# Designs tried in a protein design run: peptides against a protein of PDB entry 4Z63. Part 320

Target 1, 334 residues: chain A of PDB entry 4Z63
Amino acid sequence: LCLGMNDLTGNIPEDLFHLKRLNLLGIQENRLSGSLSREIRNLSSLVRLDVSWNLFSGEIPDVFDELPQLKFFLGQTNGFIGGIPKSLANSPSLNLLNLRNNSLSGRLMLNCTAMIALNSLDLGTNRFNGRLPENLPDCKRLKNVNLARNTFHGQVPESFKNFESLSYFSLSNSSLANISSALGILQHCKNLTTLVLTLNFHGEALPDDSSLHFEKLKVLVVANCRLTGSMPRWLSSSNELQLLDLSWNRLTGAIPSWIGDFKALFYLDLSNNSFTGEIPKSLTKLESLTSRNISVNEPSPDFPFFMKRNESARALQYNQIFGFPPTIELGHNN

## One batch from the design tools (peptide; made by RFdiffusion4, then SolubleMPNN)

Design b2_p30_1_s3 (from b2_p30_1, 11 letters changed)
Fold by OpenDDE base, seed 5:
Structure b2_p30_1_s3 (fold): chain B 334 residues (1-334), chain A 30 residues (1-30)
Amino acid sequence: as target 1 above (334 residues)
Amino acid sequence: SRTFNGVEDPSKIVIDLTSGSSYVSSVEIE
């Protein structure tokens, strides 16, 4: 049953919960309000539940132990409060959980040992506090993680050295500290292709440690951190780099010539720093900018990307990173 | 909710060429 993208109001009719054979319930992008009914428990065959972009409020009902087939739960952009209910945090069937842009609070607690199928987790823009959950690496199939815009004080947990399944990770604007420790830990995530750390580590020094190595890194975004230092030498070994944004920092020195050696680099933003010297001539030889027939192997996340030209403009959606226009932005440097 | 009816979700992956402040990830299937 798909009723999304309408102007439906009120609550879900109780009779809907008599549909015992229902596999998909999509009621997204409406004006449904009130609490999400606990009678969802009656939909024992449910595989996909999409209640996103509504006006639901209250706590998410703790009935997910009665939904053994549920793989997809989309609840982003609602008014949910409280925490992740225990039955949801222990769901062995759940593949994707999206609860972005709610008012969920408290410590983030997931029983990763039980959540054996969890692949994608989006909890961005909530009110979670405390520290990052140390047991996230126990979610052995968890590849995509967005925890941006929460208040996770402190550092990246040491346990994340064992986060082998992690491929996409965003902690943007989450009050994190110690970039040196974070990078030192995350370099052990051998499947990591996309790393977003924008609006953290305010005023810290970007480490220039030759021992750091991100072999599979394709996307690195560490913007608006007021980072000091220079272009890090360790980054030159990330041969698969496609997108680099270090804008709005306090980086100094010359832009190194090795920046032009990245065969797949098509988006570079080093704007609003304190770089000096000449623009490397090697940038004019980037194959990604000169050749029309370059195939880029993208990380293929389960989510779109957005580009915003300015604060007043609407964000443009792109299904692939390569969908971004080839860009070199070096403006507003010394 | 902080956004509604297609209004920009600040947790979506947005590259802002002017501010750099909107670089966040999203995991969703539309």
Scores: peptide ipSAE 0.021, ipTM 0.550, DockQ to the pose 0.051; fails the geometry check
Fold by OpenDDE base, seed 2:
Structure b2_p30_1_s3 (fold): chain B 334 residues (1-334), chain A 30 residues (1-30)
Amino acid sequence: as target 1 above (334 residues)
Amino acid sequence: SRTFNGVEDPSKIVIDLTSGSSYVSSVEIE
C-alpha cells in the first residue's frame, strides 16, 4: 500500500493495521501526525515501512520483535523522540534504518550482534549524545552510516579498525575531536570509499603521516574544520580519489603537483584556505577532465546525493558522485 | 534534498565555495 506524496492528515486508520499480509506500507510525504501506533505490530508480514516526511511525534513503538520480516524502515523527517526501541535495535531482519532528522536522544545503542542484516543506517540530525557506539563494527554487513549532526563528543572508537564492511561514513558536525586518531583508525576500514568529516576537529592539525593509507577512498570531505597544516602527503596514495573537499580550513603551503595525478579526480574544492604558490600544471591535465572513456568505479550508496549550488536554486539529485559537475575551486587563498 | 512544510532539511551541509556564495549538500536514504 503506497499513499506517499499526498496531503493526508490525521493518523493512520486503525483498520489498516488489520492487514496481516501487507508487505509494504508507504505513507511518506504527507501531513500525518500523532504517535506512530503500536498496532503496526499487527502487520506481521511487513517488509517495508515508510513513514518519512510526516508530522509523527512521540516515541517509536517497541514492537519490532513482532515484525520478523521487516527489512526497510524509513522514518526520516518526523518528530520522533526518545531512543531507538529495543526491539528495533535487536532486529535480525532489518537491512535499512533511516531515522534522520528527528528528535531522537540519549546514547545510541544498537545490538549489532543481533542486527546481522543491517547494511544502511541513517541517524543524521538527531539529538544523540555521548560517544559513538563502539560495537558498530559488530554489524558485519553495515556499509552505509550517516551519524552527522549529533553530539557524539570524543573520538572515533578504536574498534572501528575492524569495521571492514564500512563503505560510506558521514560524521559531519558531530563535535568529534582528534582527527589524527580518527584517520589512523579509519584507514583500517579497507572498504571505505566515502568519508565525510565536515565541521569537526576544530582548529586541529591535519595529519601528514605518510604511514596513513586509504586504499579505496574516492570521496573525502573535511570542510570547515579550521584545520592547520598542509596538503597531506598520505592522500597522494589514494589513487581512486574522485572528490576532495578541504575548503574552509587554515591549510597552508603549496598545492602539490600530485593533486593532478588522480586519474578520477573531477571535483576539487580547496577554497578558503591559506595555500600559496603556483597552481600545479598537472591540474590542467587531469585525465578525468581532458580524456574520454575513463572507467570509474563509482561508489554506490543506498541513497542519492543532493547538491544545491545556489541557495535560491532547487537541489539537484545525483545517484552517483561522478554525476556532480566537474569542479575546481581554489578561491580565497593567500 | 527536499523541503517539508516550507522547512529545509537541517541535515544539509552548507559549504561556502566563494565569498557570497555557497552550496548545500545532503544525503538521504531511499
Scores: peptide ipSAE 0.017, ipTM 0.533, DockQ to the pose 0.093
Fold by OpenDDE base, seed 1:
Structure b2_p30_1_s3 (fold): chain B 334 residues (1-334), chain A 30 residues (1-30)
Amino acid sequence: as target 1 above (334 residues)
Amino acid sequence: SRTFNGVEDPSKIVIDLTSGSSYVSSVEIE
């Protein structure tokens, strides 16, 4: 049953929960309100539940142990409160959980040992607090993780050295500390391609440790951290780099010539720093900017990017990384 | 919801490069 993208209001009709054979319920992008009924437990054949972009409130019902086939739960952009229900946090069938932009709170707890199928987790823009869950690496298939805009104080857990499945990771604006430790840990994530750490590590020094290495890194965003230091030399070894944003920091020194050696780099934002010297001529030779026929057949990322042009503007959605315009931004360096 | 960031693909994870902050991209798009 797909009723998304309408102007439906009110609650879900009770009789809908009598549909025992229902595999897909999509009621996203409506104006449905009230609590999500516990009677969803009756939908025992449910594989996909999409209630995103509604006006639902209250706690998410703890009935997911009665939904053994549920693979996809999409509830982003609602008014849900409380925590992740125990049955949901222990779901062995769940592949994707998206509860971004709600009012979920408390300590984030997932039984990763039980969640053997979880590959995508979006809990960004909630009210989770405490520390990052140390057991996330135990979710052996967890590839995509967005925990941005929560209050995960402290440091990246040491256990994340073992986060082999991690590919896309956003921890932006989560009150994290110790960038040196974070990068030192995350470099061990062999599959890490996208790392977003904006609005953390306030005033810390960006490490220039030559021992750091991110082999598969394509996207690095560490903006607005007031980071000190210079362009990190270790980054030069990330040959697959496509997008680099280190804007709104306090980085100094020259922009190194090796920045132009990245064959796939098409988006560079170093604006609002304190860089000095000349613009490297190598930037004018970036293959991604000069070659007309870059057929980059890269697999589509499992996430869109959002960018705001100004504080008052709506965020622009880019469904693919290549949707970003080719960019060299070096403004406001003094 | 706490922040409205516009239309998104509901089936995918969203990475907001600004993380809903006052951070502003300097990118000019035609």
Scores: peptide ipSAE 0.029, ipTM 0.567, DockQ to the pose 0.050
Fold by OpenDDE base, seed 3:
Structure b2_p30_1_s3 (fold): chain B 334 residues (1-334), chain A 30 residues (1-30)
Amino acid sequence: as target 1 above (334 residues)
Amino acid sequence: SRTFNGVEDPSKIVIDLTSGSSYVSSVEIE
């Protein structure tokens, strides 16, 4: 049953929950309100539940132990409060959980040893507090993680050295500290391709440690951190780099010539720093900017990317990072 | 950008290479 993208109001009729053979329930992008009924437990054959972009409120019902086939739960952009219900946090069938842009609070707790199928987790823009859960690496299939815009604090857990499944990781604007430790830990994530750490580590020094190495890194976004230091030499070894944003920091020194050696680099933002010297001539030789026959193999993210002209403008949605227009932004430097 | 009832999703991933905002890329595009 797909009723998404309408103007339906009220609550879900109770009689709908008598559909025990229902595999797909999509009621996203409506104006449905009230609590999400506990009677969803009756939909025992449910594989996909999409209630996103509604006006649901209250706590998410703790009935997921009665949904043994549920793989996809999308509840982003609602008014849900409380925590992740225990049965959901222990779901062995769940592949994707998206509860972004709600009012969920408390300590983030997931039983990763039980969540053996979880590969995508989006809990961005909530009110989770405390520390990052140290046991996330125990979710052995967890590839895509968005925890941005929560009230986390402290450092990246050392246990994340073992987060081998991690490919996409966003922790933007979560009050994290110690970028040196964070990068030192995350370099061990051998499948890491996308790392977004914007609005953290305020005023810290960007480490320039030649021992750091991110082999598969394609996207690095560490903007608006007021970071000091210079362009890190360790980044030159990330040969697959496609997108680099270090804008709105306090980085100094010259832009190194090796920045033009990245064959796949098509988006570069170093604006609003304190870089000096000349623009490297090597930037004019970037293949991604000079040739139209560029194919970049990107993993398909579960989360879309957006581009805005400014904070007040509406963002353009992109399903692939490579869909971004080729860009070099070096404005507002010395 | 997906918007419903005039509300933009604040949790969308925006890569901003101009403004330095996470998940927001601020560039001049055609």
Scores: peptide ipSAE 0.020, ipTM 0.555, DockQ to the pose 0.061; fails the geometry check

Design b2_p30_1_s4 (from b2_p30_1, 9 letters changed)
Fold by OpenDDE base, seed 5:
Structure b2_p30_1_s4 (fold): chain B 334 residues (1-334), chain A 30 residues (1-30)
Amino acid sequence: as target 1 above (334 residues)
Amino acid sequence: SKTFNGVTDPSKIVIDLTSGSSWISSVEIE
């Protein structure tokens, strides 16, 4: 049953919960309000539940133990409060959980040993506090993780050295400290292709340790951190780099010539730093900017990318980085 | 000045890689 993108108001009719064979319930992009009914427990055949972009409030009902086939739960952009219900945090069937842009609070707790099928987690823009969950690496299939815009004070847990499944990771604007430790830990994530750390590590030095190595890194975004230092030498070994944003930092020195050696680099933002010297001639030889025939193997996270003209403007959703225009931004380096 | 306070130049495309949760780049309005 798909009733999305309407002007429906009120709550879900109780009679809907008598549909025992219902596999998909999509009521997204409406004006549904009140609490999400506990009677969703009656939808025992439910595989996909999408209640996103509504006006739901209250706590998410703790009934997910009665939904043994639920793989997808989309609840982003609501007014949910409280924590993740115990039954949801222990769901063995759940593949994707999206609760972005809610008012969820408390310590983030997931029973990763039970959540054996979880591969995508989006909890961005909530009110979670405390430390990052140390047991996230126990979610053995967890590939996509967005925890941006929460209040996770402290450092990246040491346990994340064992986060082998991690491919797409965003911790933007989460009050994290110690970039050296974070990079030192995350370099062990051998499948990591996308790393977003914007608005953290304020005023720290970007490490220039040649021992750091991100083998499969395609997307690195570490903007607006007021980072000091220079272009890190260790980055030159990330031969698959496609997108680099180090804008709005305090990086100094010359832009190194090796920046032009990235054959797949099509988006570069080094603006609003303190770089000096000449623009490397190698940048004019970037194949991604000169040749239309370059096949880019793009990372494909389960969560979308958004392009906005302004914070107040509606974001355009992109499922691939290819949607981004080829860009070189080197402005405002004075 | 090189100040970032969340205000972006509407003429500049801003990209968000955090599922719309956070800004990853911004340009100041001159």
Scores: peptide ipSAE 0.021, ipTM 0.536, DockQ to the pose 0.059
Fold by OpenDDE base, seed 3:
Structure b2_p30_1_s4 (fold): chain B 334 residues (1-334), chain A 30 residues (1-30)
Amino acid sequence: as target 1 above (334 residues)
Amino acid sequence: SKTFNGVTDPSKIVIDLTSGSSWISSVEIE
């Protein structure tokens, strides 16, 4: 049953939960309100539940132990409160959990040893507090992780050195500290292609350690951190780099010529820093900017990207990385 | 906010070396 993208109001009729053979329930992008009914438990054949972009409130019901076939739960952009219910945090069938942009709170706890099928987790823009869960690497299939805009004080856990499944990771605006430690840990994630760390590490020095290496890094976004230092030499070894945003920092020195050696680099933003010297001529030789026959069809994270022009403006949303236009931004480096 | 979808058109290359002031994140409001 797909009723998404309408203007439906009220609550879900209780009789809907009598559909025991229902595999797909999509009621996203409506104005449905009230609590999400516990009677969802009656939908024992449910594989996909999408209640996103509604006005649901209250706690998410703890009935997921009665949904043994549930693979996809999308509840982003609602008013859910409380924590992740225990049955959901222990679901062995769940592949994707998206609860971004809610009011969930407390300590983030997932039983990763039980969640053997989880490959995508989006909990961005909630009210989770405490530390990052150290056991996330135990989710052996977890590829996509968005935990941005929560209150995760402290550092990236050492256990993340073993996060081999991690490919897309966002921790933007989560009050993280110690960028040197974070990068030192995350470099061990062999499958890491997308790393977004905007609005963290405020005022710290961007490490220039030649021992750092991100082999598969395609997207690096570390904007608006007030970072000091210079363009890091270790980044030159990330030959697959496609998108680099280090804007709105306090980086100094020259823009190195090796920045033009990235064959796949199509988006570069170094604006609002303190770079000096000349613009490298090598930037004019970037293949991605010289050819009109460019198709960017690369894997993207499940979470969206947002481009913000300034602190007071609303951000533009991009659902895919390849949606960004080829760009060189070097402004405001005086 | 405005959402952009689809494959990037190469004709929409943006070169802003002096006045660029945007930054990217993964959340709507930061």
Scores: peptide ipSAE 0.072, ipTM 0.602, DockQ to the pose 0.393; fails the geometry check
Fold by OpenDDE base, seed 1:
Structure b2_p30_1_s4 (fold): chain B 334 residues (1-334), chain A 30 residues (1-30)
Amino acid sequence: as target 1 above (334 residues)
Amino acid sequence: SKTFNGVTDPSKIVIDLTSGSSWISSVEIE
């Protein structure tokens, strides 16, 4: 049953929960309100539940133990409160959980040893607090993780060295500290291609440790951290780099010529720093900017990116990495 | 928020060396 992208109002009719053979319920992008009924437990054949972009409120019902086939739960952009219900946090069938842009709170706890199928987790823009859950690497299939805009104070857990499944990771604006430790840990994530750490590590030094290496890194965003230091030499070894945003920091020194050696780099933002020297001529030879044949069919994280061009402008949402236009931004480096 | 779902057109390169007031995040920003 797909009723998304309408102007439906009110609550879900009770009779809908009599559909025991229902595999897919999509009621996203409406104006549905009230609590999500516990009677969803009656939908025992449910594989996909999409209630995103509505006006739902209250706690998410703890009935997911009665939904053994549920693979996809999309509830982003609602008014849900409370925590992740225990049955959901222990779901062995769940592949994707998206509860971005809600009002969920408390300590984030997932039973990763039970959540054997979880591959995508988006809990960005909630009110979770405490530390990052150390057991996330135990979710052995977890590839996409957005925990941005929560209050996960402290450092990236040491256990994340073992997060081999991690490919896309966003921790933007989560009150994280110790960028050196974070990068030192995350470099061990061999499948990591996208790392977004914007609005963290306030005023820290961007490490220039030659021992750091991100082999598969395609997207690195560490903007608006007031980071000091220079362009990190270790980044030059990330040959697959496509997007680099280090804007709105306090980086100094010259822009190194090796930045033009990235064959796939199509988006570069080094604006609002304190870089000096000349613009490397190698930037004019970036293959991605000179060649028309950019492969657009590359993997992208499930979470969106947001670009804010100025303080007064509304942020633009980009759902895909390749949604960003080829860009070189070097402004405000005086 | 304006959503851009388009494929990157390589012909639409952006080179801004003057002001550069933009930054990227993975969170909803107003």
Scores: peptide ipSAE 0.085, ipTM 0.575, DockQ to the pose 0.384; fails the geometry check
Fold by OpenDDE base, seed 4:
Structure b2_p30_1_s4 (fold): chain B 334 residues (1-334), chain A 30 residues (1-30)
Amino acid sequence: as target 1 above (334 residues)
Amino acid sequence: SKTFNGVTDPSKIVIDLTSGSSWISSVEIE
């Protein structure tokens, strides 16, 4: 049953929960309000539940142990409070959990040992506090993790050295500390392609450790951290780099010529730093900017990017990172 | 000290294309 993108109001009719054979319930982008009914437990055949972009409130019901086939739960952009229900945090069937932009709070606790099928986790823009859960790497299939804009504190857990499944990781604006440790740990994530750490590590030094290596790194965003130091030499070994944003830091020194050696680099933002010297001539040789036909047959990233110009604007979906306009931004460095 | 737009939700990627800043929201894969 798909009733998304309407102006439906009120709560879900109770009779809907009598549909024992229902595999998909999509009621997203409405104005449904109240608590999400516990009677969802009656939908024992449910594979996909999408209640996103509504006005739901209260706690998410702890009924997911009665939904053994549930693979997808989309609840982003609601008013949910409390924590992740225990049954949800222990779901062996769940592949994707999206609860971004809610008011969930407390310590983030997932039983990753039980969540054997979880591959995508989006809990961005909530009120989770405490430290990052050290057991996230126990979610052996967890590829995509967004925990941005929460009230986490401290450092990236050492256990994340073992986060082999991790491909996309955003921790933007989560009050993280110790960028040196974070990068030292995350370099061990051999599948890591996208790393977003904006609005963390305030005033720290960006490490220039030649031992750091991110082999598969395509996207690095560490903006607005007031980071000191220079362009890190270790980054030059990330040959697959496509997008680099180090804007709004306090980086100094010259922009190194090796930036122009990245064959896939199409977006560069080094603006609002304190870089000096000349613009490297090698930047004019970036193949991604000069050749129209770089059919980088890169497999379409499994994940769309959404760009919003403002909070009220509808997000523009980009299926590929290459959907962004080729950009070199070096402004405001003097 | 440089002031960055504090209103932007940096859920995924924050980009500065022009005088204004944009952000990329979280990844949603269905």
Scores: peptide ipSAE 0.019, ipTM 0.541, DockQ to the pose 0.097; fails the geometry check

